# Peptides against a protein of PDB entry 8PQO: the designs that were tried, part 145

Target 1, 252 residues: chain A of PDB entry 8PQO
Amino acid sequence: VLLKEYRVILPVSVDEYQVGQLYSVAEASKNETGGGEGVEVLVNEPYEKDGEKGQYTHKIYHLQSKVPTFVRMLAPEGALNIHEKAWNAYPYCRTVITNEYMKEDFLIKIETWHKPDLGTQENVHKLEPEAWKHVEAVYIDIADRSQVLSKDYKAEEDPAKFKSIKTGRGPLGPNWKQELVNQKDCPYMCAYKLVTVKFKWWGLQNKVENFIHKQERRLFTNFHRQLFCWLDKWVDLTMDDIRRMEEETKRQ

## One batch from the design tools (peptide; made by RFdiffusion4, then SolubleMPNN)

Design b1_p21_8_s2 (from b1_p21_8, 13 letters changed)
Fold by OpenDDE base, seed 2:
Structure b1_p21_8_s2 (fold): chain B 252 residues (1-252), chain A 21 residues (1-21)
Amino acid sequence: as target 1 above (252 residues)
Amino acid sequence: KEFLIKLLLDGYNTIRPRLVV
């Protein structure tokens, strides 16, 4: 098991982020060729559990079209199906990723708290001390170009170049997080993303667990750079606007 | 086996929402 808590600081409020997140997910999905291909939505319903209220989703990603023919022919039954179960009770979210073939030998769990702070809270996910001592805290700086792969870099998605016309936020300089403390009118938050990766196959555990964390970190970095650089597109939208856009997108 | 797992995960990362919430 490999645990990392990714802390993503953003110059947006927790309330703004909810809109920006949903918008950016929708926009990123549109930009992916065949982004809906092979995705089956089994469940998409409200849930209530232990005082937590939110939206539960269960999706299956059928990867048969995304792998070479020889892999598809050799893959055991269920091996190319990824199950994604998500509990979205913003500002708390949990996603659990599993595979039918690998069963208990494979787990990705992503638990997120969105907090109105600068990533200074320790153990926001309330792990036992013995578990918490094994968590690596990883700060993602959306302005740091060195954290972005060259193949993922776009100038229009660079927070160090972007300035919001609507809010006046940005560009984010090297010390933007420290400067933010002095900007009383600029909201800020941190997304605390606890990523638990479990892969038990002998000789592959560390390789696969580290690979998954690399993919998650890449995803979080690119997504939050986009979210910030798209600020002027979503900052004036309401949650009702987003819901309408999602409904319209489902009908197309 | 490592190649197959990475290929599966790369496939997933290509089609999953850019934010797994």
Scores: peptide ipSAE 0.465, ipTM 0.927, DockQ to the pose 0.549; fails the geometry check
Fold by OpenDDE base, seed 1:
Formats: C-alpha cells, sequence, structure tokens
Structure b1_p21_8_s2 (fold): chain B 252 residues (1-252), chain A 21 residues (1-21)
C-alpha cells in the first residue's frame, strides 16, 4: 500500500471550485475524442449515509476499444473493465476504483476535502496516527511549469501567463502563494487529495503503486491548471447552469 | 504483466474524463 496526500492550492473559493470543477470536467470530456465511448453509468442517485448527503455514481469503463487487439484477445474476462464508485458530498468526495479480474489485489481510493486554507492542515482525513505517519504530503503548484510534462504543456493553460478578466486573478508568479496571504480580496482554497493505492501482485507492488501515483499527480496537475485558466468561462455560472450543461452533454 | 497493467491504466486514464476525482 502506498499513500500520498496531494495538496492543490488554488486562488478560488470552496464555493467557486464546486462550479469550476463540474465545468472543467464537462469541458475536458468534450475535448477528448471518445470520452463517452466505453463508459457505462450503472447508478447515479442521491445517497444519505452516516450523516453524509450527496450523489452516488457507479460507472464501468469498458477498455476493450482502448487496448491493442492482442491485449483484448489475451485478456481474461473482466480484466478490461474498471469500476469507479464515487460519493460526492461536496466539499467531501470519495472515489473507489476497482477491477473485476484483479478483485482485492487492486484498489485506488481517492478521498478529497476542499478547505478554505493554504494546505496547512495536518491529517484532514482523520487517519489513525500510525497510518498518518506513512502518508507523504505532496504539494502541487499549478504555476510551476517544471511539474508539467512537455507533451501536456499548453500556453493557454499556463497559470503563470493567464490573467482573469472577470476577477483580476493571475498571472501566478513564483511567490503567488505567499502573496495570496496578503491579498485580502482574493479567495483561496486547498484540495486535500488522499490517494491510497493498493496492488498485491508479488514483484509488481512498488512498480504499479508508484506508476498509479505518477498518473494521478499528472491528472491533478493538468486538471487544476485548466480549472484556473478557464476561470472566466465558469465563474459567473450557477449550479443550475452546470446541471443544464450536464443534461445537454448526456443527450449527445 | 507489468506492461499489460500499465496499458490497462493508460487506457483508463484516456477514457477517464477529468471527472470529479
Amino acid sequence: as target 1 above (252 residues)
Amino acid sequence: KEFLIKLLLDGYNTIRPRLVV
């Protein structure tokens, strides 16, 4: 098991982020060719459990069209199906990723708290002290170009170049986080993403667990750079505007 | 086996909308 807590600081409020996240998800899904192909939504319903209220989703990702033919021919039954279960009780979210073939030998769990701070809270997910000692805290800086792969870099998605016309936020310089503390009119938050990766196959544990963390870090970095650079597209939207956009996307 | 697992995960990350992670 490999645990890391990714801390993503953003110059947006917790309330703004809810809109920006949903918008950026919808926009990213439109830009990816075949983003709907092979995704089955089994469940999408409200839930209430242990005082937590939110939306529960169960999706299956059918990867048969996304792997080479030789892999598809050799793959055991269920090996190319990924299950994603999500409990979205914003500002808390939990996602559990599993595979039908690997069963208990494969788990990705992502637990997110959105807090109105600068990533200074320790153990926000309330782990046992012994478990918390094994968590690496990883800061993601959306302005740091060195954290972005050259193949993922776009100038229009660079927070160090972007300036919001609607809010006046940006560009984010090298010391933007320190400067933010002094900017009383600029909201800020941190997304605390506790990622638990479990892979039990002997001789592959560390390789696969580190690979998954590398992929998650890449995803979080690129997503939050886009979310910030798209600020002027979503900052004036309501949750009802987002719901309409989601309904329109389901009809396409 | 490592190659197949990485390929599966890369496939997932290609379809995985940058959904609410």
Scores: peptide ipSAE 0.449, ipTM 0.924, DockQ to the pose 0.621
Fold by OpenDDE base, seed 4:
Structure b1_p21_8_s2 (fold): chain B 252 residues (1-252), chain A 21 residues (1-21)
Amino acid sequence: as target 1 above (252 residues)
Amino acid sequence: KEFLIKLLLDGYNTIRPRLVV
């Protein structure tokens, strides 16, 4: 098992982030070739559990079209299906990722708290002290180009170049987080993403667990750079505007 | 086996909404 808490600081409010997140998901899904292709939504319903209220989703990602033909022909049944279960109770969310073939030998869990701070809270997910001792805290700086793979870099998605016309936020310089403390009118938040990765196949545990963390970090970095650089596209949208956009996208 | 697992995970990362909520 490998645990890391990714802390993503953004110059947006917790309330703004909810809109920006939903917008950026919808936009990213449109821009990716095969967005929605091979995704089966089994469940999408409201839930209430232990005082937590939110939306529960169960999706299956059918990856048969995303792998070479020889892999598809040799893969056991269920090996190319990824299950994603999510409990979205913003500002808290939990996602659990499993595979039908690997069963209990494969688990990715992502638990997120969105807090109106600069990533200064310790153990926000309230782990036992012994478990928390094994968590590496990883800061993602959306302005730091060195954290971005060259193949993922786009100038239009660079927070160090972007200036929001609607809000006046950006560009984010090297000291933007320190400067933010002095800017009373600029909201900020941190997304605390506790990622638990478990892979039990002998001789592959560390390699696969580290690979998954590398992929998650890459995803979080690119997504939040996009979210910030798209600020002028979503900052004036309401939750009702987002719902309409999602309904329109489902009809296409 | 490592290659196949990585290929599966890369496939997932191309199709999943970039929102891991």
Scores: peptide ipSAE 0.456, ipTM 0.926, DockQ to the pose 0.576
Fold by OpenDDE base, seed 3:
Structure b1_p21_8_s2 (fold): chain B 252 residues (1-252), chain A 21 residues (1-21)
Amino acid sequence: as target 1 above (252 residues)
Amino acid sequence: KEFLIKLLLDGYNTIRPRLVV
C-alpha cells in the first residue's frame, strides 16, 4: 500500500471551485476525441449516508477500444474493465477504482477535501496516527512549469502566463502563494487529495503503486492548471448553468 | 503483466477526465 496526500492550492474559493471543477471536467471530456466511448454509467443517483449528502456514480470504463488488438485478444476476461465508484458530496469526494480481473489485488482510492486554506491542515482525512505516519504530503504547484511534462505543456494552460480578465487573478509568479496571503481580496483554497494505492502482485507492487501515483499527480497537475486558466469561462456560471450544460451534453 | 497494467491505466487516464473528483 502506498499513500500520498496531494495538496493543490488554488487562488479560487471553495464555492468557485465547485463550478470550475464541473466545468473543467466537462471541457476536458470534450477535448478528448472518443472520451465518451467505452464509458458505461451503471448508477448515477443522489445518496445520503451518515449525514453525507451527494451524488453517487458507478461507471465502467471498457478499455477494449483503447488497447492494441493483441492486448484485447490476450487479456483475461474483465481485465480491460475498470470500475469507478464515486461519492461526490462536495466539499468532500471519494472515488474508488477497481478492476474485475485483479479484484482485491488492485485498489485506487481518492478521498478529497476542499478547504479554504493554503494546505496547512495535517491529517484532514482523520486517519489513525499510525496510518498518517505513512502518508507522504505532496504539494502540487500549478504555476511550477517543472512539474509539467513537456508533452502536456500548453501556453494557454500555463498559470504563470494567464491573467483572468474577469477576476484580475494571475499570472501566478514563483512566489504567488506567499503573495496571496497579502492579497485580501483574492480567495484561496486547497484540495487535499488522499490517494491510497494498493497493488498486491508480488514483484510488481512498488512499481505499479508508484506508477499510479505518478499518473494521479500528472492528472491533478494538468487538471488544476486547466481549471485556473479557464477561470474566465466558468467564474460567472452558476451551479444551475453547470447542470444545464451537463444535461445538454448528455443529449449529444 | 506490468505492461498490461500500465496500458490499462493509461487507457483509463485517457478517458478519466470526466470524474476528476
Scores: peptide ipSAE 0.467, ipTM 0.926, DockQ to the pose 0.645; fails the geometry check

Design b1_p21_8_s3 (from b1_p21_8, 13 letters changed)
Fold by OpenDDE base, seed 5:
Structure b1_p21_8_s3 (fold): chain B 252 residues (1-252), chain A 21 residues (1-21)
Amino acid sequence: as target 1 above (252 residues)
Amino acid sequence: KDFLIKLLLDSYFMIKNRLIV
């Protein structure tokens, strides 16, 4: 098992982030018209459990079309299906990723708290002290170009170049996080993403667990760079505007 | 087995990167 807590600091409020996150997901979904990506939504319903109230989603990622034909022919049953179960009770979210073939030998869990701070809270997910000792804290800096792969880099999605016309936020210089403390009018938050990766196959555990963490970090970095650089597109939207966009996307 | 796992995960994360989650 490999645990890391990714801390993503943003110059937005917790309330703004909710809109920005949903907008960014909806915008990406519009560009993926049709079942061609192999994503099936099995469940999308409200839930209430232990005082937590939110939206539950169960998605299957069918990877058969994304692998070579010979792999599809030789793959065990269920091996090319990834299940993603998500409980979105903003500002708390939990995602559990499993595979039918690997069963208990494979788990990715992502637990996120969104807090109005600069990533200074320890053990926000309330782990047992012994478990918390094994968690590596990883800070993601959305302005740091060195954290972005060259193949993922876009100048229009660079927080170090972007300036919001509507809010005046940006560009984010090398010391932007320290400067936020002095900018009374600029909101800030941190997304605390505890990622638990479990892969039990002997000889492959560390390799696969580290690979998954590398991909999750890449995903979080790119997403939050986009979210910030799209600020002017979503900052004036209401939750009702977002719901309308999601409904329009489901009808296409 | 190594090849299959890598291919599976690469394919999954490729989709997730497009979905921006």
Scores: peptide ipSAE 0.535, ipTM 0.929, DockQ to the pose 0.433
Fold by OpenDDE base, seed 1:
Structure b1_p21_8_s3 (fold): chain B 252 residues (1-252), chain A 21 residues (1-21)
Amino acid sequence: as target 1 above (252 residues)
Amino acid sequence: KDFLIKLLLDSYFMIKNRLIV
């Protein structure tokens, strides 16, 4: 088991982020041809449990079309199906990723708290002290180009170049986080993403767990760079606007 | 086995990069 807590600081409020996240998911899905290809939504319903209220989603990623024919022919039954269960009770979210073939030998869990701070809270997910000692805290800086792969870099998605016309936020210089503390009028938040990766196949555990963390870090970095650089597209939208956009997207 | 797992995960993350949940 490998645990890391990714802390993503953003110059947006917790309330703004809720809109921006949903918009950015929808935008990314539209911009990528076949982005929904092989994704089945089994469940999408409200839930209430232990005082937590939110939206529950169960998605299956059917990867049969995404792998070579020889892999499809050799893959065991269920091996190419990834289940994603998500409990979105914003500002808290939990996602559990499993595979039908690997069963208990494979787990990715992503637990996110969105807090109106600068990533200074320790153990926001309330782990046992002994478990918390094993968590690496990883700060993602959306302005740091060195954290972005060259193949993922786009100038229009560079927070160090972007300036929001609607809010005046940006560009984010090298010391933007320190400057943000002094800017009383600029909202800020941190997304605390506790990622638990479990892979139990002997000899492959560390390799696969580290690989998954590398991919998650890449995903979080690129997503939040986009979210910030798209600020002027979503900052004036309401949650009702987002719901309408989601309904329109489901009808296409 | 290593190749299959990597390919599976690469395929998943390729889709997930398009569908950020």
Scores: peptide ipSAE 0.526, ipTM 0.930, DockQ to the pose 0.509
Fold by OpenDDE base, seed 2:
Structure b1_p21_8_s3 (fold): chain B 252 residues (1-252), chain A 21 residues (1-21)
Amino acid sequence: as target 1 above (252 residues)
Amino acid sequence: KDFLIKLLLDSYFMIKNRLIV
């Protein structure tokens, strides 16, 4: 098991982030509305459990179209299906990723708290001390180009170049997080993403667990760079506007 | 097995990078 808590600081409020996150997800989804991606939404419904209210989603990623024919022929039943279950009770979210073939030998769990701070809270997910001591805290700086793979870099998604016309936020310089404290009118938050990766196959554990963390970090970095650089597209949207966009995306 | 796992995960993250949820 490999645990890391990714802390993503953003110059947005917790309330703004909710809109921006949903917008950015919807925008990414619009580009893939073709049935060729192999994503099946089994469940998308409100839930209430233990006082937590939110949206539950169950998706299956069918990877059959994404792998070579010989892999399809040799893959065990269920091996090419990834299940993603998500409980979105913003500002808390939980995502659990499993595979039918690997069963208990494979787990990715992502638990996120969104807090109106600069990533200074320790053990926000309230782990036992014995578990918390094994968690590596990893800060993602959306302005740091060195954290972005060259193949993922886009100038239009560079927070160090972007200036929001609507809010006046950006560009984010090297010390933007420190400067933010002095900017009374600029809101800030941190997304605390506790990522638990379990892969039990002997000899492959560390390799696979580290690989998954690398991919998750990449995903989080790129997503939040986009979220910030798209600020002017979503900052004036309401939650009702987002809901309409999601409905329109489902109809396409 | 190593190749298969890597390919599966690469494929998943390729999709997920587009469908950021």
Scores: peptide ipSAE 0.529, ipTM 0.930, DockQ to the pose 0.428; fails the geometry check
Fold by OpenDDE base, seed 4:
Structure b1_p21_8_s3 (fold): chain B 252 residues (1-252), chain A 21 residues (1-21)
Amino acid sequence: as target 1 above (252 residues)
Amino acid sequence: KDFLIKLLLDSYFMIKNRLIV
């Protein structure tokens, strides 16, 4: 098992982030060829559990079309299906990723708290002290180009170049986080993403667990760079506007 | 095999890049 807590600081409020997240997910889905292709939504419903209220989703990612023919022909039943169960009770979210073939030998869990701070809270997910001792804290700086793979870099998604016309936020310089503390009118938040990765196959555990963390970090970095650089597109939207956009997207 | 697992995960993350929750 490999645990890391990714801390993503953003110059937006917790309330703004909710809109920006939903917008950015919808926009990213539109911009990619075959957006949503191979994703089956089994469940999408409100839930209430232990005082937590939110939206529950169960999705299956069908990877058969994304692998070579010989892999598809030789893959065991269920091996190319990934299940994603998510409990979205913003500002808290939990996602559990499993595979039918690997069963208990494969788990990715992502637990996120969105807090109005600069990533300074320790053990926000309230782990036992012994478990927390094994968690690596990883800071993602959306302005740091060195954290972005060259193949993922886009100038239009560079927070160090972007200036929001609507809010005046950006560009984010090397010391943007320190400067933010001195700007009373600039909201900020941190997304604390505790990622638990478990892969039990002998000889592959460390390699696969580290690989998954590398992919999650890449995903979080790219997404939050987009979220910030799209600020002027979503900052004036309401939750009702987002719902309309989602409905329009489902009709296509 | 390592290659098959990596291919599976790469395929998942390729799709998931569109749907960050």
Scores: peptide ipSAE 0.506, ipTM 0.928, DockQ to the pose 0.596

Design b1_p21_8_s4 (from b1_p21_8, 10 letters changed)
Fold by OpenDDE base, seed 1:
Structure b1_p21_8_s4 (fold): chain B 252 residues (1-252), chain A 21 residues (1-21)
Amino acid sequence: as target 1 above (252 residues)
Amino acid sequence: KDFLINLLLNSYNMIRPRLVV
């Protein structure tokens, strides 16, 4: 098991982020060719559990069309089906990713708290002290180009170049986080993403767990760069506007 | 085994909408 807490600081409020996340997700999904193919939504319903209220989603990702024919022919039953269960009780979210074939030998869990701070809270997910000692805290800086792969870099998605016309936020210079503390009119938040990766196959555990963390870090970095650089597209939208956009996307 | 696992993980990342942040 490998645990890391990714801390993503953004010059947006917790309330703004709720809209921006949903918008940026919808936009990113439109830009991914074939992103909807092989995704089955089993459940999408409100839930209430242990005082937590939110939306529960269960999706299956069918990888059969996305792998070479030889892999499809050799794969055991259920090996190409990925289950994603998500509990969205914003500002808290939990996602659990499993595979039908691997069962208990494979788990990705992503638990996110959105807080109106600069990533200064320790153990926001309230782990036991012994478990918390094994968590690496990883800061993601959306302005730091060195954290972005050259193949993922786009100038229109660079927070160090972007300036919001609607809010006046940006561009984000090298010291933007320190400057933000002094900017009383600019909201800020941190997304605390505790990622738990479990892969129990002997001899492959460390390799696969580290690989998954590398992919999650890449995803979080690119997504939040997009979210910030798309600020003028979503900052004036309401949650009702987002719901309409989601309904329109489901009809296509 | 390494190639197959990498292929599956990459294939999942291609389908995974950047949705579940």
Scores: peptide ipSAE 0.250, ipTM 0.844, DockQ to the pose 0.594
Fold by OpenDDE base, seed 3:
Structure b1_p21_8_s4 (fold): chain B 252 residues (1-252), chain A 21 residues (1-21)
Amino acid sequence: as target 1 above (252 residues)
Amino acid sequence: KDFLINLLLNSYNMIRPRLVV
């Protein structure tokens, strides 16, 4: 098991981020060619549990169309099916990713708290001390180009170049987080993403767990760069606007 | 095994933008 807490600081409020996240997820999904193919939505319902209210989703990602024919032919039953269970009780979110073939030998869990701070809180997810001491805190800086792979880099998604017309936020210079503390009119938040990766196959555990974390970090970095650079597209939207956009997208 | 795992994870990541919720 490998635990990391990714801390993503953004020059947006927790309330703004709720809209921006949903918009950016929808927009990113449109940009992925065939991103809807092979996604089965089993459940999409409101839930209430232990004072937590939100939306529960259970999706299956059928990867059969996304892999070469020889892989499809050789893959064990259920190996190409990924289950995603998500509890979106913003500002808390939890996602659990499993594979039918791997069963208990594979788990990705992503637990996120969105807080109106600069990533300064320790153990936001309230882990036991014995578990918390094994968590690596990883700060993601959306303005740091060195954290972005050259193949993922787009100038229009560079926070160090982007300036919001609607909000005046950006561009984000090298010291933007320090400068933000002095900017009374600029909201800020941190997404605390506790990522638990479990891969129990002997000899592959560390390799796969580290690989998954590398992919998670890459995803979080790129997504939040997009979210910020798309600020002018979503900052004036309401949650009702987002719901309407989601309904329109489901009809297409 | 490594190739298959990488392929599956990469294929999943291509459809994943929906997971950042």
Scores: peptide ipSAE 0.256, ipTM 0.847, DockQ to the pose 0.621
Fold by OpenDDE base, seed 5:
Structure b1_p21_8_s4 (fold): chain B 252 residues (1-252), chain A 21 residues (1-21)
Amino acid sequence: as target 1 above (252 residues)
Amino acid sequence: KDFLINLLLNSYNMIRPRLVV
């Protein structure tokens, strides 16, 4: 098991982020070639548990069309099906990713708290002290180009170049986080993403767990760079606007 | 096994950006 807490600081409020996240997910989904093919939504319902209220989703990702034919032919039954269970109780979210074939031998869990701070809270997920000692805290700086792979870099998605016309936020210089503390009118937040990766196959555990974390970090970095650089597209939207956009997207 | 796992993970990651919650 490998645990890392990714801390993503953003010059947006917790309330703004709720809209921006949903918009950016929808926009990123449109930009992906291959549409909704292979995504099955089993459950999408409200839930209430232990005082947590939110939306529960269970999706299956069928990877059969996303892998080469020889892989599809050799893959065991269920190996190409990824289950995602998500509990969205913003500002808290939990996602659990499993595979039918690997069962208990594979787990990705992503637990996120969105807090109106600069990533300074320790153990925001309230882990046991012994478990918390094994968590690496990883700060993601959305302005740091060195954290972005050359193949993922787009100038229009560079927070160090972007300036919001609507909010005046950006561009994000090297010291933007320190400067933000002095900007009383600029909101800020941190997304604390505790990622638990479990891969029990002997000899491959560390390799696969580290690989998954590398992919998660890449995803979080790119997504939050997009979210910020798309600020002018979503900052004036309401949650009702987002819901309408989601409904329109489901009808297409 | 390594190649297969990497391919599956990469294939999942191509669909996953829709899920950044």
Scores: peptide ipSAE 0.251, ipTM 0.844, DockQ to the pose 0.647; fails the geometry check
Fold by OpenDDE base, seed 2:
Structure b1_p21_8_s4 (fold): chain B 252 residues (1-252), chain A 21 residues (1-21)
Amino acid sequence: as target 1 above (252 residues)
Amino acid sequence: KDFLINLLLNSYNMIRPRLVV
């Protein structure tokens, strides 16, 4: 098991982020060719549990069309089906990713708290001390180009170049996080993303767990760069606007 | 085995809506 807490600081409020996240997910999904093929939505409903209220989703990702024929022919039953269960009780979110074939030998869990701070809270997910001591805290700086792979870099998605016309936020210089403290009118938040990766296959555990973390970090970095650089597209939208856009997209 | 796992993980990442939930 490998645990890392990714802390993503953004010059947006917790309330703004809720809109921006949903917008940016929808926009990113439109840009992915074939992103809807092989995705089955089993459940998409409100839930209430232990005072937590939110939206529960259960999706299956069918990888059969995305792998070579020889892989499809050799894959055990259920090996190409990825289950994603998500509980979105913003500002808290949980996602659990499993595979039918690997059962308990594979898990990706992503737990996120969105807080109106600069990533200064320790153990926001309230882990036991023995578990918390094994968590690596990883800061993602959306302005740091060195954290972005050259193949993922786009100038239009560079927070160090973007300036919001609607809010005046940006561009984000090298010291932007320190400067936020002095900018009383600029909201800020941190997304604390505790990622738990488990892959129990002997000899492959560390390789696969580290690989998954690398992919998650890449995803979080690129997504939040997009979210910020798309600020003028979503900052004036309401949650009702987002819901309408999602409904319209489902009908297409 | 390494190739297959990498292929599956990459294939998943291509389909996964970047629901950074």
Scores: peptide ipSAE 0.249, ipTM 0.846, DockQ to the pose 0.584

